# Ledger of designs, part 104: peptides against a protein of PDB entry 5EIB

Target 1, 366 residues: chain A of PDB entry 5EIB
Amino acid sequence: VDLEPGTMDSVRSGPFGQIFRPDNFVFGQSGAGNNWAKGHYTEGAELVDSVLDVVRKESESCDCLQGFQLTHSLGGGTGSGMGTLLISKIREEYPDRIMNTFSVMPSPKVSDTVVEPYNATLSVHQLVENTDETYCIDNEALYDICFRTLKLTTPTYGDLNHLVSATMSGVTTCLRFPGQLNADLRKLAVNMVPFPRLHFFMPGFAPLTSRGSQQYRALTVPELTQQMFDSKNMMAACDPRHGRYLTVAAIFRGRMSMKEVDEQMLNVQNKNSSYFVEWIPNNVKTAVCDIPPRGLKMSATFIGNSTAIQELFKRISEQFTAMFRRKAFLHWYTGEGMDEMEFTEAESNMNDLVSEYQQYQDATAD
Target 2, 366 residues: chain A of PDB entry 5EIB as posed
Amino acid sequence: VDLEPGTMDSVRSGPFGQIFRPDNFVFGQSGAGNNWAKGHYTEGAELVDSVLDVVRKESESCDCLQGFQLTHSLGGGTGSGMGTLLISKIREEYPDRIMNTFSVMPSPKVSDTVVEPYNATLSVHQLVENTDETYSIDNEALYDICFRTLKLTTPTYGDLNHLVSATMSGVTTCLRFPGQLNADLRKLAVNMVPFPRLHFFMPGFAPLTSRGSQQYRALTVPELTQQMFDSKNMMAACDPRHGRYLTVAAIFRGRMSMKEVDEQMLNVQNKNSSYFVEWIPNNVKTAVCDIPPRGLKMSATFIGNSTAIQELFKRISEQFTAMFRRKAFLHWYTGEGMDEMEFTEAESNMNDLVSEYQQYQDATAD

## One batch from the design tools (peptide; made by RFdiffusion4, then SolubleMPNN)

Design b2_p14_7_s3 (from b2_p14_7, 5 letters changed)
Fold by OpenDDE base, seed 3:
Structure b2_p14_7_s3 (fold): chain B 366 residues (1-366), chain A 14 residues (1-14)
Amino acid sequence: as target 1 above (366 residues)
Amino acid sequence: STSIISLLVGLHHV
């Protein structure tokens, strides 16, 4: 789904264009112009019904619909505004289905779009209320991984998108292979979300290896486990050491010993015990799938629900507040039918979310 | 079989 026709033509002409049904390409003519309000109230609102018709048709073709997965950027007006409009409308129509998102967080290191803090804040407000699970994929973290870990001197959007794709493939592994831990979206939510509003996940993937070291790197369960819990490998720009894990899931892929996985997972929990809440029993879940990802002997995917995620929201909030106090670009949003109160409500809800994470970070076992 | 509908919204021009 896009508000720009040129993007759809690129996808259609691309190597995967024939995988998609022609009727499942929904696109606008005017674009969102990096404005959440255009995506949510005007251009996106004109297109949303056509998308919902496709969603209904696909839903009717499903024997048993678990839920929805939406991948979007919170910096761009289409991904942020129209994406959150779609989430809201799908939630209204399918209230008993799981809403899962892969939400790409904007960063000034990656994009020059000055209004990204508005788009992100307005989106987070919608995601708090209308999603069950949100994977926070931070462009800042992706850039830092590409530069520091992968040793890419000039990370491209292609390099960032490769990390996103690897992570998405990793977290959806259990959903694609029956009998695994978190074999459905609802079971994942039950395991990962102890408090309904605190459903923002820090994803991670291992192995992350530079091209220069790839040929010399053994892939072992200890190395995957260590890398997966390394703060430098988090796809969200927060340090897990500044917070506490509420819940964790680890998904291993490849031929490995379940015993070795359990031993390494116990060892990493014990080494990092100060970074877990003590009052949530059995808050680490581990799955092993014998089928490796393409081109790797083994991998591990990390899903963390950590109170450290508040660092990401604080960063966005600080940027938002600095713009909003100046009333910078507000007329671009209000001109599309937004009220200034919606900005204040979104800021308030995001600050409340930060306060909730802090409360549970500071909570002791009774 | 259980199904998940996947949506991709806002394809950034690479």
Scores: peptide ipSAE 0.422, ipTM 0.862, DockQ to the pose 0.863
Fold by OpenDDE base, seed 5:
Structure b2_p14_7_s3 (fold): chain B 366 residues (1-366), chain A 14 residues (1-14)
Amino acid sequence: as target 1 above (366 residues)
Amino acid sequence: STSIISLLVGLHHV
């Protein structure tokens, strides 16, 4: 789904264009111009019914619909504005189905769009209310991984998108291969989300290896486990050591010993016990899938629900506040039918979310 | 079988 026609032609002509049904391409005539309000209230609102018709048709063809997965950017107008409009409309029509998102968080290090803090804040407000689980994929963290860990001198969007794709493939492993932990979206939500609003996940992937080191690195379960819990491997720009894990899921792929995985997972929990809440019993879940990812003998994917995610929201809030106090670019949003009150409500809800994470970080077992 | 509907919104020009 896009508001720009040219993007659909690129997808259709691309190496995966044949996997999509032609009738499932929905596109507008006018882009959102990096404006959330255009995506949400004007250009996106004109297109939303056509998307919902496709969603209904696909839903009717399903024997048992679990839910929805939406991949979008929170920096751009279409991904943020129209993406959250679609989430809202789908939630209204399918309130009993799981809404899962892969939400790419904007970063000033990667983006040319000055209004990203608005688009992100307005989107997070919608995601808090209308999603059951959200994977926070932070362009800042992806850039830092590409530069520092992968040793890429000039990270490209292609390099970032490769990490996104690896992460998405990792976290969806249990959904694609039967008989695993979190074999459905609802079970994932039950295991990962102890409190409804606290459904924002820090994903991570191992191995992350530079091209120069890849040929010489043995992949072992201990190395995967250690790298997966390393703050430098988090695909959200948060340090887990500054917070506490509410819940964790680890998904190993490849031929390995379940016993060795369990031993290493116990060791890493014991080593990092101060970074877990004590009042949620059995809050670490582990799965092993015998099917390795393409081009690797083994991998591990991390899903963390950590109170450290507040660092990401604080960063966005600080950038938002600095722009909003100046009333910078507000006329671009209000001109599309948006009220200034919606900005204040979105800021307030995101600050409340930060406060909730902090409360549970500081909570002790009574 | 259980199904998941996937949406891709706002593809940045690669």
Scores: peptide ipSAE 0.434, ipTM 0.865, DockQ to the pose 0.874
Fold by OpenDDE base, seed 4:
Structure b2_p14_7_s3 (fold): chain B 366 residues (1-366), chain A 14 residues (1-14)
Amino acid sequence: as target 1 above (366 residues)
Amino acid sequence: STSIISLLVGLHHV
C-alpha cells in the first residue's frame, strides 16, 4: 500500500513483484509529503476503504486467520499516518485477531526530514493502543550497526534495508516453519507480552553481515549466543544493560546441537542475570530451526521485551518536545484537520509508557 | 492451515 504510485511500480518490477497478487496493490496519486496528518486524515483516509476491502477479501479466503502483520516507517507520512489508520481500522473490525507490526523508527542520522519526531510520536500513540506486538526496528541502531560494526563509511538505505530484511526473516522463522516454539502470533504474544501496553520488542540478529560481504568464518553456537545478547547487535538503539528483560525469545537457525544451544543460553542468562526481572520465571524461550538463512550456515535472532526500550521512546520524545514547544511546523498538521491537543495526548501517552517501563524495571520480587 | 495477512505500507526503500 502506498500513496505514491511510483513505489508500487518499483515493487512490481522488483525480484519479488510476482509474490504479490495484482489485485492487492492499492495506491494513491498524492503522497503524504512526510506528514502524518495527510496519511491519517486526508489522502490516507481516501484510500483506506480500498485497502480494507482487500483485507476483507483476503480474510474471507483464509481457512483460519491468526492476525495481521504490518510493516511501516514511522518517519514518513504514509507509513506513519496511513499505517496507523489501517491498524486502527483493522483492530476495530478484527478485535480478536493479533496485530503485529514491524515499525521502523526514524533517526536524524538517516533522514533530514525535520518532522519525523512528530510522525513517530503520533504513531507510537496509536501503536500503544492498537497493536499486540511491535518490533522496533530503529534507524538509529541500523545506522550505528552499518557505520560502527560493518565499517560502512556512508551507510545507504540499501545497507539499512538489508538489516531490516534479515531481522524480519529471523523473527518470522517460527511462523514459517512447522514445529517451532511460538509457531503462531498468539503464542508469541502470550510468551513475550506480560502486560498489554508493554509489547514493544527489541530485535537483534547474529551474525551481522553487510550486503555483498561474504562471511569467510562460520560462527559457532557460543559466538552466536554472545553476539545476539550484545547491545551492538540490537536493532533498537537501547542498551539492555540500562534496563531489565521482561521476556526474551531466541531463534537459532541452522544445523546445530540443541544441547549446545541450551547450555549456551543458560550461560548467557546466568552472566546477564542482573538484567532480567526475577519475578517472571522461565522468561527466556529458545527455538532451533534446522533450516539456515540464505547464504549463512547458522544464525541467531533475538527478540527482547526490555525496559531499556524506554531509551528509544525518550529519544523520540526529546526530539518531539524540542520542536513542539516552539510550535514548529504544526500548521502543516493543523491544516489537515488535526488539533494541537492530539500532539499533547500522543506525547503524554508515550511518556506514560516510559514511566510504566521504569516502574517494572524498578520492581523487585516481594 | 492458519494464515497471517501481511501489509506493506509506505515503504519506499524496503
Scores: peptide ipSAE 0.440, ipTM 0.870, DockQ to the pose 0.853; fails the geometry check
Fold by OpenDDE base, seed 2:
Structure b2_p14_7_s3 (fold): chain B 366 residues (1-366), chain A 14 residues (1-14)
Amino acid sequence: as target 1 above (366 residues)
Amino acid sequence: STSIISLLVGLHHV
């Protein structure tokens, strides 16, 4: 789905365009211009019914619908505004289905779009209320991985999207292969989300490989486990050492010993016990899939529900507040039918979320 | 079989 037809034509003409049904391409005539309000109330609102008709048709063709998975950017007006409109409308129509998102967080290191803090804050407000699971993929973390870890002097969108694709492939492993832990979205939510509003995940991946880099030295299970818990491997720009894990899922792929995986997972938990909450028993889940990723012998994917995610929301909130106090570009949003109250409500809800994460970080076992 | 409907929205940055 896009408000710009040129993007859809590029996907359709691309190497994978044939994977999608021609009738499942929904596009507008005019872009959102990086404006959330244009995506949510005007241009996106004109297109949303056409998308919902496609969603209904696909839903009717399913024997058993688990839920929805939306991938979007929170910096752009289409991904943020129209994406959250779609989430809201799908939630209204399918309230018993899981809403899962891959939400790409904006960063000043990657984009020059000055209004991204508004788009992100307005989107996070919608995601808090209308999603069950949100993978936070932070462009800042992706950039830092590309630059510092992969030694790319000038990271490209292709390099960032490679990391996104690897992460999405990793976290969806259990959903794609039978007989795995977290084999459905609801089971993942039950294991990962102890409190309904605290459904924002920090994904991580090991080994980190770039497109065109020579195959890294085959990692061992101990090396994969250690790298997966390293803050440098997190796809969200948060340090897990500044917070506490509420829940963790680790997904290993490739031919390896389950016993060795369990031993290494126990060792890493014991070594990092201060970074876990003590009052949630059995809060680390491990899965092993014998099928490695394409081009790798083995990998590990990390899903962390950590109170350290508040660092990401604080960064966005600080940027938002600095713009909103100046009323910078606010007329672009109000001119599309938004009230200033929607900005203050979104800021308040995000600050409440930060406070909730801090409360559970500071919570002791009674 | 169980199914998940996947949506890609605003593909410029993904």
Scores: peptide ipSAE 0.435, ipTM 0.866, DockQ to the pose 0.864

Design b2_p14_7_s4 (from b2_p14_7, 6 letters changed)
Fold by OpenDDE base, seed 2:
Structure b2_p14_7_s4 (fold): chain B 366 residues (1-366), chain A 14 residues (1-14)
Amino acid sequence: as target 1 above (366 residues)
Amino acid sequence: STSIIELLVGLGSV
């Protein structure tokens, strides 16, 4: 789905264009112009019914619909505005289905779009209310991984998108292969989300590989486990050492010993026990899939529900506040039918979310 | 079989 026709033509002409049904390409003509309000109230609102018709048709073709998985950017007007409109409309129509998102967080290191903090804040407000689980894929973290870890002098969107694809493939492993832990979206939510609003995940991946780089070095299970818990391998720009894990899932892929995985997972938990809440017993889940990712012998994917994620929201909030206190660019949103109150409500809800994470970070067993 | 509907929205900006 896109408000720009040129994006759809690029997908259709791409190497994977044939995997999608022609009727499942829904596009507008006007674009969102990096404006959440255009995506949510005007241009996106004109297109949303045509998307919902496709969603209904696909839903009717399913024997048993678990839920929805939406991938979008929170910096752009279409991904943020129209994406969150779709989430709300789908939630209204399918209230008993899981809403899962891969939400790409904006960064000034990657994009010069000045209004991204507005788009992100308005989107996070919608995600807090209308999603069951959200993977926070932070362009700040992706850029830092590409630059510092992968030694790319000038990270490209292709490099970032490679990390996104690897991460998405990792976290969805249990959904794609039978007999795994968290084999459905609801089971994942039950294991990962102890409190309904605290459903934002830090994904991580090991080994980190650049597009076209063959890592000839086989990693061991201990090395994968250690790297997976390293803050440098997190796809969200927060340090887990500044918070506490509420819940963790680890997904190993490749031929390995379950016993060795369990031993290493126990060792890493014991070593990092101060970074876990003590009042959620058995809060680490481990899965092993014998099928490695393409081009790797083995990998590990991390899903963390950590109170450290508040660092990401604080960054966005600080950027938002810096613009909103001056009403900078606000007329572009109000001109599309938004009220200034919607900005204040979104900021307040995100600050409440930060406060909730801090509360559970500071909570001790009574 | 259980199914998940996947939506890709506004990925041209990424």
Scores: peptide ipSAE 0.473, ipTM 0.888, DockQ to the pose 0.903
Fold by OpenDDE base, seed 1:
Structure b2_p14_7_s4 (fold): chain B 366 residues (1-366), chain A 14 residues (1-14)
Amino acid sequence: as target 1 above (366 residues)
Amino acid sequence: STSIIELLVGLGSV
C-alpha cells in the first residue's frame, strides 16, 4: 500500500514484485508529502476502504486467521498516517485478532525530514492503543550498526534495509516453522506482553553482516548468545543496561545443540540478572529452528521487552516538544483537518508510556 | 492452517 504510484512501480519491477497478487497492490495518485495528517485524514482516508476490501478478501480466504502484520515507517506520511489509520480500521473490524507491527522509527542521522518527530509521535499514540505487539526498528540504531559495527563510512538505505530484512526474518521464524515456541502471534503476546500498553519490542540480530560481505565467519552458540544480548546488536537505540527486561525471546536458527543453547542462555541470564525484573518468573523464552537463514550456518534473533525502550520514546518526545512549543509546521497538519489538541494528546500519551516503563523498571518483588 | 495477513505501507520512506 502506498500513496505514491512510483513506489509501487519500483516494487512491481523489483526482484519480488511477482510474489504479490496484482489485486493486492493498492496505491493513490498523490503522496502524503511526509505529512501524517494527509495519510490519516485526507489522501489516506480516500484509499483506506480499497485496502480494507483487499484485507476482507484475503481474510475470507484464510482457514484460520491469527492476525495481521503491518510494516511501516513512522517518519513518512503514508507509513505513519495511513498505516495507523489502517491499524485502527482493522482493529475495529477484527477486534479478536492480533495486530502486530514492524514500525521503523525515524532518525535525523538518516533523514532530513524535519516533521518526522510529529509523524512518529502521532503514530506512537495510535500504536499504544491499537496494536498488541510492535517491533521498534530504529533507523538511529541501524545507522549506528552500519557505521560503528559494520564499518560502513556512508551507510545507505540498502544497508539499513538489509538489517531490517534480517531482523524481520529472524523474529518471524517461529511463525513460519512448525513446532517452535511462540508459533502463533497470540502465544507471542502472552509470553512477551505482561502489561497491555507495554508491547514495544527491541529486536536484535546476530551475526551482523553487510550486504555483499562474502566472509561468513561461522559463529559458535556462545558467540551468538553473547552478541545477541550486546547493546550494539540491538535494532532500537537504547541501552538495555539502563533498564530492565520484562520479557525476552531468543530465536536460534541452524544446526546446533539444544543443550548448548539452554546452557548458554542460562549463563547469559545469570551474568545479566541485574538487567531483568525479578518479579516475572521464567521471563526468558528460547526457540531453536534447525533451518539456518540464507547464506548463514547459524543465527540468533533477540526480542526484548525492556524498560530501556523509554530512551527511544524520550528522544522522539524531545524532538517533538522542541518543534511543537514553537508551533513549527503545525499549519500543514491543521490544514488537513487535524486539531492542535491531537498533538497534545499524543505527546501526553507517549510521556505516560515512558512513565509506565519507568514505574516497572523501579518496581521490586517486595 | 493458521494464516497471518501482511501489509506493507509506505515503503518509499523505508
Scores: peptide ipSAE 0.478, ipTM 0.888, DockQ to the pose 0.903
Fold by OpenDDE base, seed 3:
Structure b2_p14_7_s4 (fold): chain B 366 residues (1-366), chain A 14 residues (1-14)
Amino acid sequence: as target 1 above (366 residues)
Amino acid sequence: STSIIELLVGLGSV
């Protein structure tokens, strides 16, 4: 789905354009212009019914629908505004289905779009209320991984999107292969989300290796486990050492010893015990899939629900507040029929979310 | 079989 027709033509002409049904390409004639309000109230609102008709048709073709998975950017007006409109409308129509998102967080290191803090804050407000699971993929973290870990001097969108794709493939492994832990979206939510509003995940993928070091790196279970729990490997720009894990899932892929995986996962938990809440028993889940990812002998994918994710929301909130106090660019949103009150509500809800994470970070078993 | 409907929204700007 896109508000720009040119994007759809690129997808159709691409190597995989033929795998999609032609009728499932829904596009507008006018882009959102990086404005959440255009995506949510005007241009996106004109297109949403056409998307919902496709969703209904696909839903009717399913024997058993688990839920929905939406991938979008929170910086762009289409991904943020229209994406969250679709989430809301789908949630209203399918309240008993799981809503899962891959939400790409904006960063000033990657994009020069000045209004991204507004789009992100308004989107997070919707995601708090209308999603069951949200993977926070932070462009800042992706850029830092590309630059620092992968040793790319000039990270490209292609390099970032490669990390996104690897992560998405990793976290969906259990959904695609039978007999795994978290084999459905609901089981994942039950294991990962102890409190309804605290459903924002820090993803990570291992191995991440620079091209220059790739030939010298052994792929071992200990190395995968160590990299997966490294703060520098998180695809959300927060340090897990500044918070506590509520829940963790680790998904290993490839031929490896289950015993070795269990031993390494126990060792990393014991070594990092101060970074877990003590009042959630058995809060680390491990899955092993014998099928490696393409081009690797083995991999590990990390999903963390950590109170450290508040650092990401604080960053966005600070950027939002700096602009909003000056009423900068607000006329572009209010001109699309948006009320200024919705900005203050979104800011308040994000600050409440931060406070909730902090409360559970500071909570003791006593 | 259980199914998941996947939506890709606004990925031209990602």
Scores: peptide ipSAE 0.459, ipTM 0.887, DockQ to the pose 0.911
Fold by OpenDDE base, seed 5:
Structure b2_p14_7_s4 (fold): chain B 366 residues (1-366), chain A 14 residues (1-14)
Amino acid sequence: as target 1 above (366 residues)
Amino acid sequence: STSIIELLVGLGSV
């Protein structure tokens, strides 16, 4: 789905264009112009019914629908505005189905779009209320991984999108292969989300290796486990050492010993025990899939529900507040039918979310 | 079989 027709032509002509049904391409003519309000209330609102018709048709063709997965950018007007409109409308029609998102967070290191903090804040407000699970894929973290870990001097969108694709493939492993832990979206939510609003995940992937060191790196279960819990491997720009894990899932792929995985997972929990809440028993889940990812002998994917995710929301809130206090660019949103109150409500809800994470970070077993 | 519907929205800027 896109409000820009040129994007659809690129997808259709691309190597993966054939995996999509022609009738499942829904696109507008005008674009959102990086404006959440255009995506949510005007241009996106004109297109949403056509998307919902496709969703209904696909849902009727399913024997048993688990839920929905939406991938979008929170910086752009279409991904943020129309994406959250679709989430809201789908939630209204399918209230008993799981809504899962891959939400790409904006960063000033990657994009020059000044209004991204507005689009992100308005989107987070919708995601808090209308999603069950949200993977926070932060362009700040992706850039830092590309630059610092992968040793790319000038990270490209292609380099960032490669990390996104690897992460998405990793976290969906249990959904795609039978006999795994969290084999459905609902089981994942039950294991990962102890409180309804605290459903924002820090994903991570291992191995992350620079091209120059790939030839010399042995892939072992201990190395994957260590790298997976390293703050430098988090796809959200948060340090887990500044918070506490509520829940964790680790997904190993490749031919390995389950015993060795369990031993290493126990060792990493014991070494990092101060970074877990003590009042959620058995809060780390481990899965092993014997099918490796393409081009790797083994991998590990991390899903963390950590109170450290508040660092991401604080960053967005600070950027939002700096612009909103001056009413900078606000007329582009109000001109599309938005009220200033929606901005203050979105800011308030995001600040409440930060406060909730902090409360559970400071909570003790007593 | 259980199914998941996947939506890709506004990926031109990602």
Scores: peptide ipSAE 0.462, ipTM 0.885, DockQ to the pose 0.910

